# Peptides against a protein of PDB entry 7Q4I, part 76

Target 1, 281 residues: chain A of PDB entry 7Q4I
Amino acid sequence: HENSTIAERLYSEVRVLCWIMTNPSNHQKKARHVKRTWGKRCNKLIFMSSAKDDELDAVALPVGEGRNNLWGKTKEAYKYIYEHHINDADWFLKADDDTYTIVENMRYMLYPYSPETPVYFGCKFKPYVKQGYMSGGAGYVLSREAVRRFVVEALPNPKLCKSDNSGAEDVEIGKCLQNVNVLAGDSRDSNGRGRFFPFVPEHHLIPSHTDKKFWYWQYIFYKTDEGLDCCSDNAISFHYVSPNQMYVLDYLIYHLRPYGIINTPDALPNKLAVGELMPEI

## One batch from the design tools (peptide; made by RFdiffusion4, then SolubleMPNN)

Design b2_p15_3_s1 (from b2_p15_3, 7 letters changed)
Fold by OpenDDE base, seed 3:
Parts: structure tokens; C-alpha cells; sequence
Structure b2_p15_3_s1 (fold): chain B 281 residues (1-281), chain A 15 residues (1-15)
């Protein structure tokens, strides 16, 4: 028998709305598999698309399809969330339809923070934005206050937030959030290991796949090691996860257990004051 | 760890 008492407590105290970036061509191919795996562990799950799908719970946003509309879709997604769902959660995760997320590990990371703190977390990149921005593929999570500032303060002002729908989605939201003093948090664990990953577990865990000339090493905000020491034991997300890989990860993380090994969770940290961040390591 | 690398390769093949 499994003891989920702490996970159940965090499910109630750290409420997460997950919205999934998708399109009509991926509803059945990708998004459905998110709903059947890790997405079921969100407090609320919404698929943001250009077409409605009642089976999937997909919302038709007023945006065109194509790679050049991802920023437009992100803006409309957060507008929709703010209008309909801002009180349904404390934290608001963006993920792609090929992102896998361990929601319990995300709740653990978020537990100390107030949702009224203007902060967001993810895989922090250093280019283009002074404080950094969060990689779109790894997924990123905004506090309720961050969503409010983004939708109410940033989006209506073309000087603070790009009105055009073109550009790199993750960079553009990063610029907007910086302009309204939403802080780019540090998502690393107490050992300085990353939690949000813009690639599959294989690409992070196996050094042989890391070309030193790979753009990633120029983009990462924090220095990271290669191999197993790169990644937190409480990792949150991976990107480029196929539908089949989602089921494998779901099985390995939630069902497969080594007989006779009982994991005891660490004690929860103290809660921070509003506006307070964990010290950088 | 070579064993871990091999295990991850096998996992990749399953994925």
C-alpha cells in the first residue's frame, strides 16, 4: 500500500492549473496522451488550441495556426485563464503537448512561495532578457500574481508587451514579465541541480549526447554539470517526450517500485513571506 | 557509470 498523505496535502495547498499548448492536428496524436498520463495530476487541466474539442477539454483560442502564432496563443491562453480560472489555482503551468511533468515535484518546489509573490519558474535561459527567461519547451509556471500582472498590466501596454503575435514565445513572455517586475525564480534544488529540462531525460543524463558547441550551453542561465549530477532527484519536467514515452515515464515513476525500498520524503521547508525568494545557491 | 549508461540506452530502446 502506498502512503500519499503528503502528496494529497500538497495537492490541496499548492493548487496547479496546467494548460497545454496544442493544435487540432495534435489533439489525438499528442494531447490525449498528456490527459491520460501526467495531466491527470493537475488540479485543473486545459488544452489551448485553435479548435474546440469537448472530449479533450480543448479551448478554441482566437488565434491562427502555425509556428509564428505561438506567442499569440500564449497571450490568449493567459487571458482566458485570467478571465475564467484565476481563482481555480495558485500556480499556472504552461507545457507543450510533448512535455512530461512530475506535478508532485513541482508542488514541492512551489510550496514555500506565496502565489501572491510575482514570480515564475522553469528552465532559465540568459539571452535576450536581462533577468533571464524560462525555456518554453521545459514548461514554466507562473504564480497567480504573475498571471495578473501579465494579463492586466503587461498585455494592454505595447511598450511593456509585444502586441504582434510573432517572435519566440518564451522570450516574449519573459520580456513582458520582466517589464512588470515578475521575478525569474531559481528552480534548482538545494544541491544546485536543475528541475526543468528542455530535452528528454536521455539527453540530460548521458554526457555523450552533449556537444560542447550545442546552443544549450550558451543559453543556460546557471552552470550545470553533465551526467546524473545534472538533474535533481526531484526533477519536474522533460521535453520532446513522445506519447509512448509518456506512458513509460508514468509507469516508471508512479507504478514501478523496487521491493523493500521505502522512500521517506524530506520535511517541507518553511513558507516564505510575500515577495521573498529562496536565496540563490 | 557505464552500467547506468547502458541502462539508459536500453530504456531509450523501450521508449
Amino acid sequence: as target 1 above (281 residues)
Amino acid sequence: DKDLEEALKQLKELL
Scores: peptide ipSAE 0.024, ipTM 0.520, DockQ to the pose 0.035
Fold by OpenDDE base, seed 1:
Structure b2_p15_3_s1 (fold): chain B 281 residues (1-281), chain A 15 residues (1-15)
Amino acid sequence: as target 1 above (281 residues)
Amino acid sequence: DKDLEEALKQLKELL
């Protein structure tokens, strides 16, 4: 028997709407598997597409398909969320249809923060945006106030937010959010270990798996190590996770248990005031 | 969940 009392409390107190970036060709191939695995642990799950799918709960956004329209989809997705769902959650996660997320670990990270604080979290990158921006593939989560500022203050102003649909989606939202004073938060744990990962677990956990000249090491905002010290014990996301790997991860994280080992969770931190952030580590 | 059952079957074969 599991004791889920704290997880149930956080499910109620830290409400997360997850929106999944997808397309009609991936509804059955990828998005369905998100819905059947980690997506079921969101308070609300929406698939943002160019075609409606009532079985998936997919929304047809008024955008074209293709990689050149990802920024357009992100803008329309957050407009749709603001119009229809802004009060359905406290936090709003963007993920891809090949991102895997441990939603309980995200709720734990978010618990001390007010949803009225203009902040967002993810895997922070340093180029192009002064405060940094969050990697699109790792997924990123906006507070309710961050969504409000993005949709109401940034999007209507071409000086604050790019009006065309071209550019790197994660960079462009990062610019827009900075321009409306939404803070790029620190998602690291109390030991300085990352929680959002733009690659599969293998690429982060295995030392020397990647060349040190690989662009990632120049892009990462916070210095990180390889191996087991790379990643928080409360890691939140991984990217490039195949549909089959989602079920494997779901089994390993939620079903597989080492007999006789009981994990006692750390105490919840104190809640922060509106506008207050956790100290940088 | 049929997909989970299939994935668990595949995992069992890999272990």
Scores: peptide ipSAE 0.042, ipTM 0.707, DockQ to the pose 0.025
Fold by OpenDDE base, seed 2:
Structure b2_p15_3_s1 (fold): chain B 281 residues (1-281), chain A 15 residues (1-15)
Amino acid sequence: as target 1 above (281 residues)
Amino acid sequence: DKDLEEALKQLKELL
């Protein structure tokens, strides 16, 4: 029997609404597998699509499909959340239908922060946005105040937020959030290890003789190591996770146990005041 | 869950 007392506490105190970026062609192929795996550990799970699906709990947003509409879908998704769900959670995670998330680890990272602090977290990239922006594929999480500022202050102002639906959705939201003083937080653990990853676990854990010219090394905001030091013991997300791999990860993380090893969780950090951030490492 | 069962079967084949 596992002692989940702290996880249960965090489930109650750090409420997370997860919205999944999907499309009608992926409802059955991908999105349903999110719902059957890690998505069930969100306090609320919503699939944002262009078509309604009652089995999936998918919302039909007033947007077209295709890569050129992802930014439009992100804007409409957060408008929908703000209108219908802003009080249903404290934190609002965007993920793709091929992102896997360890929600408990995200709650642990978020615990010290006030949801009234204008902050968001993810895999921070350095280009295009001065403070950085969070990779779309790794998933990113906004505080309630960040959502409010995005929807109420940024979106209505074309000078602050792109009105067109074209562009890289993660870059565009990053620009908008910066323009309303939403802080791009540091999601690294106390050892300086990343928690949000824009690739599968294999690509991060195994040092690839990847060309130092690989775009990722130019995009990462914080210096990261390869191999076992790549990733926090409390890693939050991975991208390009196939449906089958989601079930494998669910089994490995939540069911498979090394006999005789008992992990004691670290003590929870002190809560921060509104507007305070953890020191950068 | 048939999908989980299939995934676990595949995992067992890989191990």
Scores: peptide ipSAE 0.039, ipTM 0.667, DockQ to the pose 0.025
Fold by OpenDDE base, seed 5:
Order: structure tokens, then C-alpha cells, then sequence
Structure b2_p15_3_s1 (fold): chain B 281 residues (1-281), chain A 15 residues (1-15)
């Protein structure tokens, strides 16, 4: 028997719309497997594509395909969300069709924050943007107010937000959000451990898996450890997860149980005021 | 779910 009472409460109080970046060639190969695994735990799930797919719930955005159009697709995705879905959720997650997300852990992180606070979370990188920006692959989550500011204040102004569809998607949205005073939040847990990861679990959990010269160590905004201390016990996302690995992760996280071990959840923190952030660690 | 069944079969082979 499982007690999901707190998770059910958070599902109702911390509503998350997940939008998945995909393309027509990946609808069956990748996106369908997101819908069949972790995407079921979102309050709303939408696939953002260049072609409509009613079986997938994919939206045809007015963009071309290719890596040079990812920024264009992100702009159109958030415009679509703002026009049709801004009241369907409190928080708006971008993920790729090879990102895996533990949505309950994201709700736990977001619980104290007001959705009217202009904030977003993810794996924070330090280059190009003064406050940092969130890695595209790890997924990033905007508050409702952050989406409003992005679409209404940033996108219409070429001085605040790049009008062309070229550039690194995650860097460009990071610049736009900074220019409208959306805060790049700290997604680390109380022990200073990361929650959003731009790689598979193996790449973070195994010490010395990457060279010290690997670009990641220069890009991370917060210092992180390797091994078991790399990752929060309440980790939220991993990237480069194959379709088969999504089903494996679903089994390991939601079905596999060590007999006789019962985890008691920590108490929920106090809710913050509008505009208030958690204290720095 | 056939995809889950196949993934679990593969996992069992790795364990």
C-alpha cells in the first residue's frame, strides 16, 4: 500500500503545465514515450512541434525545423501557452523529448514560491547572462508571472529579446528573462545539492566520469560535488534519457521498493510572499 | 504497456 496524500495535495496546489520540445520525426520515436511515462504526472502536457498530431496532443507551431529554429520554436511555444493555457497552471516547464522529470520533486521545490513571483528554475549556467541562465536540456520551469513578462514585455521588444530565430535557445530566453527582471532562482536543496541535470544520472553519480577540463565545470553557476553528493535525494530532471530508459526510470522510481523501508517526507516549508525567494544556502 | 514490458525485459537481462 502506498500513501500519496501529500503528492496529491501538491498536484492540486502546485499545478504544472509541461511543454515538450519535439519535431515530427520524433513524435513516435521519442515524444510518445514521454507521454507514456513522466508526462502523465503533469497537470497538462503539450508537445510543441511543426506538425499537428492529435494522438500525441502535438501543436503545429509556425516555425521551421532544424537546430537553428529552436529559439523560434521556444518563442512560439510560450506565445501559444500564454494565449491558450496561462490559467491552466501555476508553473510552466520546458523539457526536451529526451528529458526525464520527477514532477513530484519539482512541485516540492516550487511549493513555497508564489506563481506571481517573476522567477524561473533549472540547471543554472554562468556564461553570457549576468544572473545566469538555465540549461535547455535539463529543462527549466517558469512561474506564471515569468511567462507573462516574457510574452508581453520581452518578446515584442527587439531591444529586450532577439527577434531572429537563430542562437542558443536557453541563452536567448535567459537574456530576455533577465531584461524583464525575471529572477534566475536557485534550485539546489537545503544541502546545496542540484536538482536539474543536463546529463543522464550515470554522468553525475559516478565520480571522475568527466575530465576536469569538461566545459560543464566552467559553465555551472554553483559549485557541485561528484558522486552521491552531486544530486539531491529530491532530484527533478535528467537529460539524454532514451525512450527505454524512461520506462526503466519509471519502474525504479515509482514501482521498485525495498521491503521494510518506509520514507517519511519532510514537512513542507512555509509559503513565501510574492517576490520573496528562499534564503541563500 | 508493450514498451514498458520490453524495457523491463531488457532491464532483467542487465540485472
Amino acid sequence: as target 1 above (281 residues)
Amino acid sequence: DKDLEEALKQLKELL
Scores: peptide ipSAE 0.041, ipTM 0.687, DockQ to the pose 0.026

Design b2_p15_3_s2 (from b2_p15_3, 6 letters changed)
Fold by OpenDDE base, seed 2:
Structure b2_p15_3_s2 (fold): chain B 281 residues (1-281), chain A 15 residues (1-15)
Amino acid sequence: as target 1 above (281 residues)
Amino acid sequence: DKDLEEARKQLEELL
């Protein structure tokens, strides 16, 4: 028998709305498997699409499909969330239909922060945006205040936020958020290890998997190493996870146990005041 | 979950 008392507490105290970026062609192929695996651990799960699907609780946003419309879809998704769901959660996660998320680890990271703090977290990249921006592939999570500022202050002002639907989605939201003083948080653990990953675990855990000239090493905001020290024991997300791998990860993380090994969770940190961040490591 | 059970069986075969 498992003791989930602290996880249940965090489920209640750190409410997360997960929205999944998908399209009609992926509803059955990918999105359904998110709903059946990690998505069930969100406090609320919404699929953002161009077509309705009652089985998925998918929303038909007024956007076209294709890579050139991802920024448009993100803007409409957050507008929809703000209008209908801003009080349903404290934190608002964007993920793709091939992102896997350990929601309990995200709640642990978010616990000390006020949802009224204008902050967002993810895999921070350094180019294009002075404070950095969060990689779209790894998923990123906004506080309630960050969503408010994005929708109410940034989106209506073409000087603060790009009105066109073109551009790199993650860069464009990063620019908008910076322009309304939403802080790009540090998602690393106390050992300086990352929690949000824009690739599958294998790409991060196996040394020399990528060329030293790989763009990722130039984009990362914080210095990181490959191997077991790359990744927090409380890692939050991985990208490019196939539907079958989602079920494998669910089994490995939530069901498979090495007999006789008991993990004791660390004590929860003190809560921060509104506007306070954890000290940089 | 039937899909999870199937995935578990496949993984057990690889171990």
Scores: peptide ipSAE 0.027, ipTM 0.586, DockQ to the pose 0.024
Fold by OpenDDE base, seed 3:
Structure b2_p15_3_s2 (fold): chain B 281 residues (1-281), chain A 15 residues (1-15)
Amino acid sequence: as target 1 above (281 residues)
Amino acid sequence: DKDLEEARKQLEELL
């Protein structure tokens, strides 16, 4: 028997709209498996594509397909959300069709923050953007106010936000958000452990003989360790998760239990005022 | 979910 009372409370109080970056070739191969696993735990789930799919609940955005159009798709996705869904949630998650997200852990992280605070969270990278930007693959979540500022203040102004569809999607949104004073939040837990991860669990949990020259170590904003200390017990996301691995993760996280071990959740933190952030560690 | 059940079987075979 499970007690989900706290999770149900957070589902109601911390409403999350998840939009999934996909394309028509991945509707059946990848996106469908997001819908059947972690995506069902979002308050609203939308697949952003170039073609409509009523079975998937995919939206056809007015964009071309290809790697050079990801920034264009992100702009149109948030425009669509602002026009149709801005009041349907408090927080707005972007994820890829190969990102896995533990939505309950994201609600726990977001709980103290006001959705009227101009803030967004994810795996923070340090290059190109002074305050940092969030890795596209790990997924990133905007407050309602952050979405408003992005769509209403940044996108219409070519001086604040790139008008063409070229460039790295995550870098370009990071620049736009900085230019409208949306804060790049710290998603780490109280122990300084990360919650959003741009790779699969295996790549973070197992110390790789990775060359210290690996780009990731130059990109991370906060110092992180390898191994078991890499990751929060309340980790939120992983990237490059295959469709089969999504079902494995769903089983391991929500179904598999070690007999005789009971997890007791920590108390919820105090809510912050509008514009207030958690202290940096 | 049939896919979840299949994934469980595959995991059990690896253990």
Scores: peptide ipSAE 0.016, ipTM 0.564, DockQ to the pose 0.024
Fold by OpenDDE base, seed 4:
Structure b2_p15_3_s2 (fold): chain B 281 residues (1-281), chain A 15 residues (1-15)
Amino acid sequence: as target 1 above (281 residues)
Amino acid sequence: DKDLEEARKQLEELL
């Protein structure tokens, strides 16, 4: 028997809309597996594409396909969300169709924050944006106020937000959000461990998996270690997760249990005031 | 707990 009382509470109190970046060629190959695994734990799940798919619940955005249009797709996705779904959730997660997300852990991280606080979370990178920006691959989550500011204040102003569709999607949204005073939050746990990861668990958990010259170590905003201390016990996301690995992760996280080991959840932190962030670590 | 840590490590290797 499983006690999900706290998870159910957070499901109702910390409502998350997940939008998945995808394309028509990946609807069946990747996106459907998100829908069948972690995506079912979102309060609302939408697939943002260039073609409609009623089985997937995919939206056809008025954008072209290709890597050079990812920024355009992100802008249109958030415009669509703001127009149709801004009140359907408190938090708005962008993920890729090969991102795996433990939504309960994200709700736990978000619980103390007001959705009216202009903040967003993810794997924070330091280049290009003064306050940092969130890695696109790891997924990032905006508060309702952050979405409002992005769509209403930033997007209409070419001085605040890039009007063309070129550029690195995650960098460009990071610039736009900074320009409207949306704060780049710290998603680390109380031990300083990361929660959003731009790679598969293997790449983070295995020490010396990457060269010290690997770009990631120059991009991370916060100092992190490799190995078991790399990652929060309440990790939220991993990237480059294959469709098969999504089902494996679902089994390992939600079904497989070591008999006789009972995990007691930590107490929920106090809620923050509007505009307040958790203390820096 | 070393056993729990090892078990965790083994599970992480399966991820």
Scores: peptide ipSAE 0.017, ipTM 0.452, DockQ to the pose 0.026
Fold by OpenDDE base, seed 5:
Structure b2_p15_3_s2 (fold): chain B 281 residues (1-281), chain A 15 residues (1-15)
Amino acid sequence: as target 1 above (281 residues)
Amino acid sequence: DKDLEEARKQLEELL
């Protein structure tokens, strides 16, 4: 009954490697549920851990566990990707083991961009990094060229990239990427609505859910509203999604249908040249 | 960054 012709085309033309930040204690509790839900829609799925798990396809990175090692794990994850998988995809998504991603919507956003453009996307925050940085929890996606610049140009230089493993991983990668001229892209749709979210849908959709003094409103790079206008109809990610809610979201997004309603996709935009970004909204 | 750490703590308290 379903026509997936355009989605299948984008699956082949916009190849995405998803790497999942996890740890050995979460392999069974969280990570396997990513693999059984949205992770199956990635072109390649890898779990980055401190212990190997062949059932999960988890890689043992040479890092310790704990919040103080997240930056170290991110550096080693991208080194591993560059060494083994840089040609297996065009785009490289970082997500947490409690992030949910609609990969088809991400492919739609990425379609016009060249993988050779030094760019990355996510939920852009304004502090600490002049061009902004992408929230770690919402997930962020690097072009192939962005990965190359990060691993080859930034990581080996302590002046460009922090050599120790301490610090907030999302801020630190944001600093490194800026220092090698990787652009912090705008992931908003044509209506100016966000696509990457650092919270669950409920926290964004319900007006006045949080105090206006909440740090999020000071951190968000682009001004956004709460309510139905908070989120693109082509939203890409949500964070703090429990294992059970991943299956609920899979059902709601891919299985549940209102009878008699057919959604026709918008036409694909023109492809951009290397180094070109979409016009500002 | 102290401000980021504080922001993360506030988030954890809300969840």
Scores: peptide ipSAE 0.015, ipTM 0.574, DockQ to the pose 0.741

Design b2_p15_3_s3 (from b2_p15_3, 8 letters changed)
Fold by OpenDDE base, seed 5:
Structure b2_p15_3_s3 (fold): chain B 281 residues (1-281), chain A 15 residues (1-15)
Amino acid sequence: as target 1 above (281 residues)
Amino acid sequence: DEDLEKAREQLKKLL
């Protein structure tokens, strides 16, 4: 009884490779639940680890484990993607093994953009990087051209990209991408509401959930409000989602329906030229 | 820069 014609069209026209940041201790505890929920809606799904797991489709990257190696793992993950998978998709999403993503909403946001435009999207933060950088936990998506520039132009040059594996991975990739003229896009909807979130829905939807002095309000690039206006009706991602909550979100988003209510999708926007961005809101 | 990165990592551990 569901009409998925537009979603099926976007699945074909806006191809997304999702890579999941994980480790061997989380293969069964977390990563498996991504594969069984939202990860099945990616065109390709790969788990980036330090150990191979054929049941999970996990890749053993040549990196150590621990928080101090996240930047190293991100570099090796994109090198692996560029070498093996650069033509398997148009867009390349990084997510954590506790990130939940509504892939159809991401395809809708990405639809007007050319994959040959050097751009990436996510929850934009303002510190450390002039144009901003995307929060690691909320997940971030690179165009095919952005991946090419990162791997081919940035990574080989220590002046453009940090050669060691230390530092905050999201800040470091943000610096590298800026240095090769990859644009930090605006992921907000037409109402100015965010789509990528570094926390669970509850933390964004409930007004005054956090202190106004909370670091998030100093880091967010675009001013946003708490409450119902916090989040787009086409929200893309949430972070700190437990394995059990992934199944709850899958049920609520894809199965639970209010009887007699049919939501008609908005018309697709016009496609942009290569290098063109959506107008500022 | 390094001190700010450390502070950010500490904050991420509190969340």
Scores: peptide ipSAE 0.018, ipTM 0.572, DockQ to the pose 0.360
Fold by OpenDDE base, seed 3:
Structure b2_p15_3_s3 (fold): chain B 281 residues (1-281), chain A 15 residues (1-15)
Amino acid sequence: as target 1 above (281 residues)
Amino acid sequence: DEDLEKAREQLKKLL
């Protein structure tokens, strides 16, 4: 028998709304597989699209199709969330329809933080934004206060937030959030290991013969080790996960168990005050 | 842990 008591407690105390970036061509191909795997562990799951799909529970946002509209879709998605769902959760995750997320590990990371703290987490990148920004592909999670500031304070002001729909989605939200004093948090574990990953597990865990010139090494905010020390035992997300890989990950993480090995969870940390962050490592 | 390392490597081949 599985003991889920702590996970159930965190499900109640650390409520997460997950919104999935998708499009009509991916509803059946990708998004449905998110709904059937990790998305079922969110407190609320919404698919943000340009077309309604009642089977998927997809919302038709007033955005055009194409890669140049991702920033527009993100703005409209958070406006929709703020209008309809701001009280349904404490934390608001953006993920792509090819992102896989271990929601329990995210709740564990978020547990000490107040949702009234203006903070967001993800895979932090250093270019373009002084405090850094979170990689779009790895997924990023905003506190309720961060969503409020983004929608109410940033979006209405063209000086604080880009009004057009052009630009890199993750960079543009990062600029907007910085301009309203939403803090770019540190998502690393107590050993300094990353939790949000902009690639598949294979690309992070295998020391790539990747040229030291690979853009990723210039973009990462924190120094990360290659190989096994790259990744937290409490990793939260991976990107470029195929639909088939989502089911494999779901099986390996939630169903496959080594007989005779019992995992004992670490004690929950103390809760932080509003506005307080964990010390940087 | 070498076994965890091997398990992670096997996981990489499955993904």
Scores: peptide ipSAE 0.020, ipTM 0.499, DockQ to the pose 0.030; fails the geometry check
Fold by OpenDDE base, seed 1:
Structure b2_p15_3_s3 (fold): chain B 281 residues (1-281), chain A 15 residues (1-15)
Amino acid sequence: as target 1 above (281 residues)
Amino acid sequence: DEDLEKAREQLKKLL
């Protein structure tokens, strides 16, 4: 028998709306598998598309399809969330239809923060945005106040937020959020290990898997290593996860247990006041 | 979930 008392508490106290970036061609191929795996652990799960799908719970946003419209879709997704769902959660996760997320680990990271703090978290990259921006593929999570500032203050002002739908969506939202004083938080654990990952576990866990000249090492905001020390024991996300790998990960994380090993969770940290961040590591 | 059961069976064969 599992003791889920702390996870149940965090499910109630740290409410997460997950919105999934998808398209009609991926509803059955990818998005359905998110819904059947990690997406079921969100407090609310919405698929943002260009076509409605009642079985999936997909929303038809007024945007075109294609990689050149991802920024447009992100803007419309957050407008839709603000209008219909801003009180349904405390935190608002963007993920792709090939991102896998351990939602309990995200709730643990978010627990000390007020949702009224203008902050967002993810895999922080250093180029293009002074405070950094969060990698789109790893997924990123906004506080309720961050969503409010983005939709109400940034989006209506072309000087603060790009009005056209072109550009890298993660960079563009990062610029907009910086311009309305939403802070790019540190998602690392107390040991300085990352929690949001823009690649599959294999690419981070296996030493020398990538050349040191690979762009990723120039983009990361915080120093990171390869191997087992790359990743928090409370890791939150991985990207480029195939539909089959989602079910494998769901089995490994939530069902497969080494007999006789009991993990006792660390104590929850103290809650922060509005506007306070955890100390930098 | 049928897909999860299939994944469990596949993984038990690989481990």
Scores: peptide ipSAE 0.030, ipTM 0.599, DockQ to the pose 0.024
Fold by OpenDDE base, seed 4:
Parts: sequence; structure tokens; C-alpha cells
Structure b2_p15_3_s3 (fold): chain B 281 residues (1-281), chain A 15 residues (1-15)
Amino acid sequence: as target 1 above (281 residues)
Amino acid sequence: DEDLEKAREQLKKLL
């Protein structure tokens, strides 16, 4: 028998809307596997596309397809969320259709924060944006206030937010959010371990998997190591997860259990005031 | 940024 009492509490108290970046060619290939795995653990799940799909619950945004339109799609996705869903959740996760997310671990990280705090979390990168920005592939989560500021204050102002649809989506939203004083939070655990990962677990957990000259080491905002110390025991996301790997991860995380090992959850931290962040590590 | 996009494309080819 599994005790899910704390997870159920957090499901109610830390409501997450997950929106998935996808396209019509990936509805069946990728997005449906998100819906059948980790996406079912979101309080609300929406697929943001250029075509409607009633089976998937995909929304047709008024954007073109292609890599050059990802920023346009992100802007329209958050506009759509703000118009239709801003009160349906407290937190708003962007993920790709090849991102895997442990939503319970995200709720645990978010629990102390007010959704009225202008903050967002993810895998923080240091280039281009002074406070940093969150990696698009690892997924990033905005507070309700962050979404409000982005849509209402940033998007209408070309001086604050890029009006065209070109550019790196994650960098551009990072610039916009900084310009409206949305804080780039620290998603690391109490041991300084990362929670959002822009690659598959294998690439982070296996030491010396990447060259020291690999761009990632120049982009990470916080110092991190490879191997088992790379990653929080409460890791939230991984990227480049194939459809088959999503089902494997679902099995390993939620079904497979070592008999006789009981994990006792840590106590929940105290809730922070509006505008307050966790102490720096 | 063009360099980030290139780096991501290279990663996608390696993965």
C-alpha cells in the first residue's frame, strides 16, 4: 500500500497547469505519450500547437510552425493561458513534447512560494540575461503573477518584450520577465543539487559523458557536477526523453519499488511571504 | 541566439 497523503495535499495546494510545446506532426508521435505518462499528474494539461486536436486537447494557436516561430508560440500560449486559464492554477509549466517531469517534485519545490510572487524556475542559464534565464528544453514554471506580468505588462511593450517571433524562445521570455521584475529563482535543492535538466538522466548521471568544453558548462548559472551528485533526489525534469523512455521512467518512478525500503518524506518548509525567495545556498 | 541554436542542433545530432 502506498501513502500518497502529502502528494495529494500538494496536488490541491500547489496547482500546476502544464502546457506542452508541440506541433501537428508530433501530436501522435510525442505529445500523446506525455498525456499518457507524466502529463496526467498536472492539475491541467494543455497542448499548444498550430492545429486543434480534440483527442489530445491541443489548442491551435495563431502561429506558424518551425523553429523560428517558437518564441511566437510561447507568447501566444501564455496569452491563451492568461485569457482562459489564469485562475485554473497557481503555477504554469512550459515543457516540450520530449520533456519528462516529476510533477510532485515540482510541487515540493514550489510549496513555500506564493503564486503572487513574481518568480519563475527552471534550469538557469547565465548568458544574455543579467539575472539568468531558464532553459527551454528543461521546462520552466511561472507563478500566476509572473504570467500576469508577462502578458499584461511585458508583451504589449516592444521596449520590454520582443515583438517579432524570431530568436531563442527561452532567452526572449527571460529578457521579457526580467524587464517586468519577475525574478529568476533558484531551483536547486538544499544540498545545491539541480532539479531541472536540459538532457536525459544518462547525460547528467554518468561522469565524463561530456567534454569540459561542452557549451553547457559555460551556460549553467550555478556550478554543477556530473555523476550522482549532479542531481537532486527530488529532480523535476529531463529533456530529450523519447516516448518509450517516458513509459520506462513512469514505471521506474511510480511503480517499481525496492522491497523493504521505506522513504520518509522531508518536512515541508515554512511558507514564504509574497515577494520572498528561499535563502541563497 | 544563433550560437545557442547551433549548439542545440549539434546536441540533437549527438543524441
Scores: peptide ipSAE 0.018, ipTM 0.615, DockQ to the pose 0.533

